# Ledger of designs, part 36: peptides against a protein of PDB entry 8YVU

Target 1, 39 residues: chain A of PDB entry 8YVU
Amino acid sequence: PQLCYILDAILFLYGIVLTLLYCRLKIQVRKAAITSYEK
Target 2, 160 residues: chain B of PDB entry 8YVU
Amino acid sequence: TWLTVLKKEQEFLGVTQILTAMICLCFGTVVCSVLDISHIEGDIFSSFKAGYPFWGAIFFSISGMLSIISERRNATYLVRGSLGANTASSIAGGTGITILIINLKKSLAYIHIHSCQKFFETKCFMASFSTEIVVMMLFLTILGLGSAVSLTICGAGEEL

## One batch from the design tools (peptide; aimed at target 1 Y5, target 2 C26)

Design b2_p19_1 (made by RFdiffusion4)
Pose (drawn by RFdiffusion4):
Structure b2_p19_1 (pose): chain A 39 residues (1-39), chain B 160 residues (1-160), chain C 29 residues (1-29), chain P 19 residues (1-19)
Amino acid sequence: as target 1 above (39 residues)
Amino acid sequence: as target 2 above (160 residues)
Amino acid sequence: CYILDAILFLYGIVLTLLYCRLKIQVRKA
Amino acid sequence: SVMTVFLLVIVVFLFVLSF
């Protein structure tokens, strides 16, 4: 009954999860590009 | 096979360490700049007053920088420094967890007994704001400490 | 406030859809 | 309202930092 930031609290977790998943995907793709471009 | 997986997956732990260090500064500066932290009737601030946002800000940052640079550049003396920075960050997080837990204990002792019935917006909005902020910081610090301990136990993997 | 939260509430949907598309594309690659 | 705005600013800051 006192919403706004209570609903806005899980959005911070959503932002953290996405900002970490993108970093993990970028590092993984960079490693795959390095391993595939060597030969 | 845990050691190989932890070794090959290393610099993301430095990414989440530097993300914790970067996001700790914003909170710490905003909270320590908007209002004085020594004239609170409920003495709610028991973590920002102890320097915790500025105690592990350029502390986690150096451990994340060393861990990122370790795979980028295999320096002779950088490997030794990376383990020390990881274990010092593990100790700093261990302390931060307990200080943040006693901050939650005091904030709940303030809001629990006759200070404000039901939710906030009666007399102590700052108490609920500080409680929510510290809870978010505690969760983020747990996330960071777990990666710091995982990197600390992955980095040695050998005698000395 | 509430509407401001709603404007950024669907940005996550599109961001996760593009993230899944990138994942499927990289899997194909 | 101030708490919601502050948290949304932090979320936007995290998205900008990740980019």

Design b2_p19_1_s1 (made by RFdiffusion4, then SolubleMPNN; from b2_p19_1, 13 letters changed)
Fold by OpenDDE base, seed 3:
Structure b2_p19_1_s1 (fold): chain B 39 residues (1-39), chain C 160 residues (1-160), chain D 39 residues (1-39), chain A 19 residues (1-19)
Amino acid sequence: as target 1 above (39 residues)
Amino acid sequence: as target 2 above (160 residues)
Amino acid sequence: as target 1 above (39 residues)
Amino acid sequence: LLLTLLLLSLVLLLLELAS
């Protein structure tokens, strides 16, 4: 049972990190799209 | 367009902070209503005894509200007030995280000492429940701190 | 404790889905970067 | 479970904002 909670914490942290990375990547895609549209 | 996106992000962060505060208050109220913390042996609910769910929630709520108001009114004095509130909220959040970590350590130690193999034992159940609540509160506090810090950075950027 | 294991399963699935989405987005960013470099 | 639901909701909201 203790391992379950630790796993939950790790998975939660992983989810947060992935969300942040996804947001950054999406912002980059948007910037690239805007730059391509202005050209 | 970029300013609009930033405004939406600030509003979202403010709402998130308020929501976090409300959830913290709800948890605090529920725990206080269901459990008499004074009769619980040990320091399993040290964070609740310290009143963190209450004062922390108040700080986060005020910070979030001020941030939303500052964003909506777009007045210099409100921006400054929001920045101050967000800074205070960030400090409160950091303190709360520290308290929650200490509480979590105590709860884990309690569980370890009592070798809670039997979940149906009242003490083990209470310790487990406390740990779950503390973990949830910790995550909420981290989210609140993140939102407050983000809002603080945004506010500082507006002042420059 | 059973709820913890269920939560672990949900978080695990969520992590997998996010990873897949991240990979797709990363591929899109790479494609956009290549297209911008060729222009 | 509530925390995970909140995280999921936040991710969905971020995805909506990012879309």
Scores: peptide ipSAE 0.536, ipTM 0.816, DockQ to the pose 0.142
OpenDDE base, seeds 1, 2, 4, 5: peptide ipSAE 0.540, 0.539, 0.548, 0.540; ipTM 0.819, 0.818, 0.830, 0.821; seeds 1, 2, 4, 5 fail the geometry check

Design b2_p19_1_s2 (made by RFdiffusion4, then SolubleMPNN; from b2_p19_1, 13 letters changed)
Fold by OpenDDE base, seed 4:
Structure b2_p19_1_s2 (fold): chain B 39 residues (1-39), chain C 160 residues (1-160), chain D 39 residues (1-39), chain A 19 residues (1-19)
Amino acid sequence: as target 1 above (39 residues)
Amino acid sequence: as target 2 above (160 residues)
Amino acid sequence: as target 1 above (39 residues)
Amino acid sequence: NLLTLLLLLLVLLLLKLAL
């Protein structure tokens, strides 16, 4: 049972990191789209 | 653009497919070695009785290997061979998912009927263990199918 | 123990969804980069 | 334990795809 909770913690941390990376990438895509529209 | 992305990831998808196949084979071997599936009442291990971990692993392994070889050698005949193998692996994966879903339903039904409150009862433990293994195999099969389908699309795009 | 497995399933599903979304986003970034290079 | 190992493997695959 303790090992299961450790895995959950690792997976949770991984999910947070991926979410942050996804948000950063999404912001970059939006900025690129705006820049393309202004040209 | 999608085809170009899939082509670049083709080797990675092939490796993933082989790895998935090996894990499925390991699970099948462990379950068959530890448990006498033939003596277990009900269809809790129906996917194992059908031999899915074995034949599915073979199909995925062949598909993955052919995909890697096709990408590395970039030969037209290898592309066709990889396409055929990936198509076969996609069909095998779809069949495997169906078998695993049926097994999962039966396992869950067994747990529900027997009101498995005592985890230490051998029958309840086996049903719970089966459910866990089947869920894991289902996820692996979905990953394998996703890789095989992606490789099939990539191969079909190269023939056009 | 059951709660741990449920959490694992949720985190696994989340990982798959994030991967699909990340792939879609990466393709959008590539399309935007190609369109910017052709102008 | 086995599910844990599988999830860890999946995370590693996703990480490799992300990089």
Scores: peptide ipSAE 0.521, ipTM 0.807, DockQ to the pose 0.285
OpenDDE base, seeds 1, 2, 3, 5: peptide ipSAE 0.525, 0.521, 0.506, 0.521; ipTM 0.809, 0.807, 0.798, 0.808; seeds 1, 2, 3, 5 fail the geometry check

Design b2_p19_1_s3 (made by RFdiffusion4, then SolubleMPNN; from b2_p19_1, 13 letters changed)
Fold by OpenDDE base, seed 4:
Structure b2_p19_1_s3 (fold): chain B 39 residues (1-39), chain C 160 residues (1-160), chain D 39 residues (1-39), chain A 19 residues (1-19)
Amino acid sequence: as target 1 above (39 residues)
Amino acid sequence: as target 2 above (160 residues)
Amino acid sequence: as target 1 above (39 residues)
Amino acid sequence: TLLTLLLLLLVLLLLQLAL
């Protein structure tokens, strides 16, 4: 049971990191789309 | 550069598919070695009784191998072969998911009926173990299907 | 222990969804970069 | 334990895809 909770913590942290990376990438895509529209 | 990146992604997906297949095969073999599934009453191990870990693993392995070979040789005939294999693997994966979902439902129903309060009872332990394995196999099958579908789309794009 | 397994399942599903979304976003970034290079 | 190992493997695969 203790190992399960440790794994949950690791997976949770991983999920947060992936979410942050996804948000950054999404912002980049939006910026690229805006720049393409202004041309 | 884009083609090179796509190729690397395709190879990675192929390797992932092969790895998933191998893990499924290993789990299937371990379960069959530890448990006499044939003598277990009920449909708790229906996916194993159907031989899914074996044939599914074979299909995914073939699909992954063909995908890697097709990507490396860049030949039109290999692309078609890979597309066919990936399509077959996608169908196999879909069938496997269906079988695993049915097995999971039966396993959960079994746990509910027997009111498994005592984990040390052999029947309850077996049902719990079955549920865990089926869930693992389901996740692996979803991963394999995702890779096979991705490879199929990539192969179809190369034929156009 | 049951809660831990449920949490694992949710985190796993979340990881899959994030991976799919990340792949889609990566493809969009690539398409945007190609379109920007052809202009 | 097996589920934990599988989850760890999945996380590693996702990490490889992300890098």
Scores: peptide ipSAE 0.551, ipTM 0.832, DockQ to the pose 0.282
OpenDDE base, seeds 1, 2, 3, 5: peptide ipSAE 0.549, 0.550, 0.547, 0.550; ipTM 0.831, 0.831, 0.828, 0.831; seeds 1, 2, 3, 5 fail the geometry check

Design b2_p19_1_s4 (made by RFdiffusion4, then SolubleMPNN; from b2_p19_1, 13 letters changed)
Fold by OpenDDE base, seed 1:
Structure b2_p19_1_s4 (fold): chain B 39 residues (1-39), chain C 160 residues (1-160), chain D 39 residues (1-39), chain A 19 residues (1-19)
Amino acid sequence: as target 1 above (39 residues)
Amino acid sequence: as target 2 above (160 residues)
Amino acid sequence: as target 1 above (39 residues)
Amino acid sequence: PLLTILLLELVLLLLKLAL
């Protein structure tokens, strides 16, 4: 039972980190696409 | 570069903040409707007694709404308003986290003192339920604070 | 308690899938950056 | 159980944003 809560916390943190990384990557893709369009 | 990234995600952060605020408000209202906190002995629901789910949710909602409006209208006066609201929401979030941590510690201590092996005992059930709710509220508050801080940094960058 | 562990397993699987998708997106960004550099 | 449901909903939201 306590392991469930610990795992939930780890998975939650991982989800947040992945979301941030995904957002950063998406922004990078958009910037790359804009730069490619301007050239 | 970081400021530019934050500006692009400002709407997303604002929506996330509003969503977090709504979830916190929903949980607060549900808990208040199901449980008569005034009759519960102890500090298990100290965060609810302080009204944090309500005022915190309001601050986050206002901050998120102002951030979205500021981004959409791109007006200088809205940027200042959004910055002020986000700063207030960040302070409120920090205070909320502190209250929730204190509540969590008290709830965990209560569970430990009463050696809650019998989950079906009313006191142990209430303490466990409080702990779960406080943990959820803590996570939501951390998310809200993260969004508010990000929006504050973005707004500060626009004023510079 | 069993449902908790099942949900954790699903969340873990989801995290792995998101990581794979992130990696694929990262590779695409790198390929786009290389192609932009060669032009 | 409520926390797990919330986490599941959050994951679903993240999935929707990721797609």
Scores: peptide ipSAE 0.560, ipTM 0.830, DockQ to the pose 0.333
OpenDDE base, seeds 2, 3, 4, 5: peptide ipSAE 0.560, 0.555, 0.563, 0.544; ipTM 0.832, 0.826, 0.835, 0.819; seed 4 fails the geometry check

Design b2_p19_2 (made by RFdiffusion4)
Pose (drawn by RFdiffusion4):
Structure b2_p19_2 (pose): chain A 39 residues (1-39), chain B 160 residues (1-160), chain C 29 residues (1-29), chain P 19 residues (1-19)
Amino acid sequence: as target 1 above (39 residues)
Amino acid sequence: as target 2 above (160 residues)
Amino acid sequence: CYILDAILFLYGIVLTLLYCRLKIQVRKA
Amino acid sequence: LHLIRTILFAIVYFVLIVF
């Protein structure tokens, strides 16, 4: 009954999860590009 | 096979360490700049007053930088420094967790007894704001400490 | 406030959809 | 105080997008 930031609290978790998943994907793709471009 | 997986997956832990260090400065500066932290009737601030946002800001940052540079450049003396910075950051997080827990204990002791019936917007909106902020910081610090301890245990993997 | 929260509430949907598309594309690669 | 709280969360979300 006192909404706004209570619903906005899980959005910060949503931001953290996405901003870590993108970092993990970028590092993984960079490693895959290095391993595939050597030969 | 745990050691190999932890070794090959290393610099993302430095990414999340430096994300914790970067996001700790914003909170610490805003909270310590908007209003004085020594004239609170409920003395709600028991973590920002102890320097915790500025106690592990350029502390986690150096451990994340060393861990990131470790796989980028395999320096002779950088490997030794990375383990020390990781274990010092594990100790700093261990202390931060307990200080943040006693901050939650005091904030709940303030809001719990006759200070404010039901939710906020009566007389102590700052008390609920500080409680939510500290809970978010505690969760983010647990996330960061788990990765710091994982990197600490992964980095040795050998005698000395 | 509430509507401001709603404007950034769907940004996550599109961001996760593009993230899944990138994942499927990289899997194909 | 509600405005200061909204500004803080806007800064935090902006920093996360920048990262």

Design b2_p19_2_s1 (made by RFdiffusion4, then SolubleMPNN; from b2_p19_2, 14 letters changed)
Fold by OpenDDE base, seed 3:
Structure b2_p19_2_s1 (fold): chain B 39 residues (1-39), chain C 160 residues (1-160), chain D 39 residues (1-39), chain A 19 residues (1-19)
Amino acid sequence: as target 1 above (39 residues)
Amino acid sequence: as target 2 above (160 residues)
Amino acid sequence: as target 1 above (39 residues)
Amino acid sequence: LLDLKLQLFLKLLSLLLSF
């Protein structure tokens, strides 16, 4: 049972990190698209 | 193009906020249906007694809906309304986190006092169940707050 | 304890979905970069 | 009512996955 709660915390942290990375990557894609349009 | 980018992100965040709100409502409804909180001794379900799953979910739902509508219609009045709603939702989220932390502390204290070794004892089961639900709600509230804050920042950026 | 396992399952599924989305987005970024280089 | 809630939840989940 204690291991389950620890796993929950790890998975939750992982989810947050992935969400942030996804947002950053999405911003990068959009910046690249803007740069290509200006050329 | 950057506005279109932010628009898609805002819509996603708004949908996430609505989903979080719906999950909170579902949890609240399930707990209220399965357990008679009014007859439970102690403050194990203080967050539920305070009605947080209900009003918190309403605030998040309204904030998310307003954010989506504001993004779609691009009306100045909707932008201001969305910003206000997101700010209110952020405050509600912070309050909810505080309530949930207090509830969690009380639940843990209850478990400690009763030395819950037997999981099948009614009091220990209720305390454990409450703790688990509170933790889940806490995570959902943190996610909702994150989305609301993000939407608030986006809305504030559009007004400047 | 059962709720903990349910939460683990949900978080795990969420992590997998986010990972897949991140991979797709990363591929899109690479494709966009290649297209911009060819112009 | 429960089925309607579930359908709404599934619709929201589908929308989230589409982004």
Scores: peptide ipSAE 0.534, ipTM 0.810, DockQ to the pose 0.097
OpenDDE base, seeds 1, 2, 4, 5: peptide ipSAE 0.513, 0.517, 0.531, 0.513; ipTM 0.806, 0.804, 0.819, 0.805

Design b2_p19_2_s2 (made by RFdiffusion4, then SolubleMPNN; from b2_p19_2, 14 letters changed)
Fold by OpenDDE base, seed 3:
Structure b2_p19_2_s2 (fold): chain B 39 residues (1-39), chain C 160 residues (1-160), chain D 39 residues (1-39), chain A 19 residues (1-19)
Amino acid sequence: as target 1 above (39 residues)
Amino acid sequence: as target 2 above (160 residues)
Amino acid sequence: as target 1 above (39 residues)
Amino acid sequence: LLDLKLQLFLDLLNLLLSF
């Protein structure tokens, strides 16, 4: 049971990190698209 | 276009928020149907007694729906409405997290006081069940808050 | 304990989906960068 | 009401899967 809760915490943290990375990547894509449009 | 990508993300976040809200409502409904909270020690189910699964889910649902509609219709009034709803949902999420943390602390304290060694004991079972449900709701609330904040930032960026 | 395992399953699935989405987005960024370089 | 909730859930799931 304790291992299950630890796994939950790890998976939750992983989910948050992935979400942040996804957001950052998306922002980068947006910036790249804007830059390409201005050229 | 980048706008299409943004639209997809906002819709995805909105759907995630609605889904989180629905799951919270489902948990609230299940807990209310299986357990009579009024006959249980109130500290264990403080989040449920406060009605968080209900009002929190409503706020998240409304926020998510408005976000999706705003993105689809691209109307100025909907953007403002979505921003307001997302802000309200973010506040609600923060409040919910606070309530859930308090509930979790009380549940853990209860387990410690009663030295729950036997899972099948009624009091220990209820405390353990409450703790598990609260943890699940906490995770869902954090996810919902993250989506609401993200949508708020996106909406604010569009208004500027 | 059963709820913990259910949560683990949900979080695991969510992590997989996010990873796939991140990979797709990363590929799109790379394709966009290549296209911009050719112009 | 339960059927409506289920349908809504399925619609949301389909929408989520479409992304």
Scores: peptide ipSAE 0.532, ipTM 0.813, DockQ to the pose 0.081
OpenDDE base, seeds 1, 2, 4, 5: peptide ipSAE 0.513, 0.487, 0.505, 0.517; ipTM 0.804, 0.794, 0.806, 0.822

Design b2_p19_2_s3 (made by RFdiffusion4, then SolubleMPNN; from b2_p19_2, 14 letters changed)
Fold by OpenDDE base, seed 4:
Structure b2_p19_2_s3 (fold): chain B 39 residues (1-39), chain C 160 residues (1-160), chain D 39 residues (1-39), chain A 19 residues (1-19)
Amino acid sequence: as target 1 above (39 residues)
Amino acid sequence: as target 2 above (160 residues)
Amino acid sequence: as target 1 above (39 residues)
Amino acid sequence: LLKLKLELFLKLLELLLSF
């Protein structure tokens, strides 16, 4: 049971990191789309 | 630029592989430090007996490092080397998943045979612990395989 | 303990979904970059 | 060795966070 909670914590951190990366990538896509639209 | 994004993604995938490998090594070393797997009856720790946390972690680490180096230097020979390493790591990951699934089945069978409802018995605790560790390792292996396959596809795309 | 395993499954599924979304977003970035290069 | 592993892990985490 304690190991399960540790795994949950690791997966939770991984999910947060992936979410942040996804957000950053989404911002980059938006910036690229804006730059493409201005050309 | 799209090239910068692709490079960052490859490097990120490589780092993810290395991280996954390190976590697998850490879990393997912790389990080996706490338990004498060689003397445990049954196949509940078959993945550990096979040394998967060690060689799997090595393969993923090498693949990740080569991917990062290949991405940073952007040299054709490094790209080919990284592609080869990623392919090897993908094969190793697939093999590891297979071993872990077999281990998981054996662990579950052991739990079923002993009717482990209470954690007070050492055998039941060990079987439950093994199952938890195997599941964790399986998840990590799937993540590592996903990253290795992604890097392989990216490398193959660069060579075409 | 069962709740912990359920949480692990949910977090794992979330990680897979985020990875797929990240891949799709990456493909979109690639398409946007190709379109921008052709202009 | 454990301390070295921890340091490497922290460096990897920092690298991941830098992206």
Scores: peptide ipSAE 0.525, ipTM 0.823, DockQ to the pose 0.093
OpenDDE base, seeds 1, 2, 3, 5: peptide ipSAE 0.513, 0.500, 0.523, 0.515; ipTM 0.825, 0.811, 0.820, 0.826

Design b2_p19_2_s4 (made by RFdiffusion4, then SolubleMPNN; from b2_p19_2, 14 letters changed)
Fold by OpenDDE base, seed 4:
Structure b2_p19_2_s4 (fold): chain B 39 residues (1-39), chain C 160 residues (1-160), chain D 39 residues (1-39), chain A 19 residues (1-19)
Amino acid sequence: as target 1 above (39 residues)
Amino acid sequence: as target 2 above (160 residues)
Amino acid sequence: as target 1 above (39 residues)
Amino acid sequence: LLELKLELFLKLLDLLLSF
């Protein structure tokens, strides 16, 4: 049971990191779209 | 821009592989330090007996490092080397998943046979612990395999 | 302990979904970049 | 060795966060 909670913590951190990366990528996509629209 | 994105992604995937490898190695080391797997009856720790946390970690680490180096230097020979390493790591990951699944089945069977409702018994505790570790290792292996496959596809795409 | 494993499964699934979304977003960025380069 | 591993892990984490 303790190991399960450790795994939860790791997966939670991983999820947070992925979410941040996804947000950054989404911002990049938006910037690219704006740049493409201005050209 | 797309090249920059690809470069960042490949490097990120490589780092992810290295991290996964390190975590696998850490878990393997911890398990080996706490338990003498060689003397444990049955196949509860078959994945550990096979040394998967060690060689798997090595493969993923090498693959990740090569991927990072290849992407940073942008050299054709490094790209090919990284592709080869990623392919090897993917194969290793697949093999590891297979081993872990087999281990998991054996562990679950052991738990079922002994009717482990209470973890206070040493055998049940060990079986439960093994199952948890195997599941964790399985998740990590899947992550590593995913990164290795992704890097392989990226590398193959660059060569074509 | 069962709740912990359920949480693990949810977090794992979340990680997979985020990875897929990240891949899709990356493809979109690539398409946007190609379109921008062709203009 | 453990401290070195931890430092390496932290560096990797920082690298991951930098992307």
Scores: peptide ipSAE 0.509, ipTM 0.820, DockQ to the pose 0.090
OpenDDE base, seeds 1, 2, 3, 5: peptide ipSAE 0.482, 0.468, 0.502, 0.487; ipTM 0.807, 0.796, 0.800, 0.808; seed 5 fails the geometry check

Design b2_p19_3 (made by RFdiffusion4)
Pose (drawn by RFdiffusion4):
Structure b2_p19_3 (pose): chain A 39 residues (1-39), chain B 160 residues (1-160), chain C 29 residues (1-29), chain P 19 residues (1-19)
Amino acid sequence: as target 1 above (39 residues)
Amino acid sequence: as target 2 above (160 residues)
Amino acid sequence: CYILDAILFLYGIVLTLLYCRLKIQVRKA
Amino acid sequence: SVIHSILFAIVFVVLIVFV
């Protein structure tokens, strides 16, 4: 009954999860590009 | 096989360490700049008053930078420094967790007994704001400490 | 406030959809 | 409440810039 930031609290978790998943994907793709471009 | 998986998956731990160090400065500066932290009737601030946002800000940052540079450049003396910075960050997080827990204990002791019936917006909105902020910081510090301890136990993997 | 939260509430849907598309595309690669 | 909205806006800007 006192909403706004209570619903906005899980959005910060949503932002953290996405900002970490994108970093893990970029590092993984960079490693795959390095391993595939060597030969 | 845990050692190989932890070794090949290393610099993302530095990414999340540096994300914790970067996001700790914003909170610490805003909270220590908007209002004085020594004239609170409930003395709510028990973590920002102890320097915790500025105690592990350029502390986690150096451990994340060393861990990131370790796989980028395999320097002779950088491997030794990375383990020390990881274990010092583990100790700093261990202290931060308990100080943040006693900050939650005091904030709940303030808001629990006759200070404010039901939710906020009666007399102590700052108390609920500080409680939510410190809960978010505690969760983010747990996330960071878990990666710092995982990197600390992955980095040695050998005698000395 | 509430509507401001709603405007950035769907940004996550599109961001996760593009993230899944990138995943499937990289899997095909 | 305004200060809390500004803080969250700064935090989300920092997260977007970081990525």

Design b2_p19_3_s1 (made by RFdiffusion4, then SolubleMPNN; from b2_p19_3, 15 letters changed)
Fold by OpenDDE base, seed 3:
Structure b2_p19_3_s1 (fold): chain B 39 residues (1-39), chain C 160 residues (1-160), chain D 39 residues (1-39), chain A 19 residues (1-19)
Amino acid sequence: as target 1 above (39 residues)
Amino acid sequence: as target 2 above (160 residues)
Amino acid sequence: as target 1 above (39 residues)
Amino acid sequence: LDLYLELFLKLLKLLLEFM
């Protein structure tokens, strides 16, 4: 039971980190597309 | 092509927000149906007594729906409406997190005070169940808040 | 206890899906960068 | 409850389409 809650915390943290990384990557793609359009 | 990808991602976030809202509403409904919260002594279900699963679900659902509609129709007035709804949902999510944390603290305190070694005791069972449900709702609320904030940032970026 | 395991399953699935999406997005960024370099 | 379940299933299908 306690291990389950620990696993939940780890998975939750992992989900947050992945979401942030995904957002950053998406922003980078947007910036690259804008720069390519201005050239 | 990139705009299309971005729109799909925003729509995905909106769907995720609606799904989170639905799950929260389901948990709220199940708890209210199985447990008579009004007769439970203490603040173990304070988040449920405050109606958070219901109003929070409504806010997230409306925000998600407006976001999806705004993205599909690409109308300026809908973009502003979606931004407003997402902002409101973000505030609601933050408030919900606060309520859930308070409830979680009370539930944990109750479990510790009563030394709930026997899971089958009604009070200990209720406290444990409440703690589990509150934790689940907390995670869902954080996910919903993340989606709402993401949509808000996207909407703000389109207005600038 | 059972709810904890259900939450673990949901979070695990979410993590897998996000990882796949992140990989797809990363591949797209790489393709866009290559195309921009060839122009 | 049934309507809620149907709506939930529709949302899941929609989410899966975006994946």
Scores: peptide ipSAE 0.519, ipTM 0.812, DockQ to the pose 0.104
OpenDDE base, seeds 1, 2, 4, 5: peptide ipSAE 0.510, 0.501, 0.513, 0.509; ipTM 0.809, 0.805, 0.814, 0.813

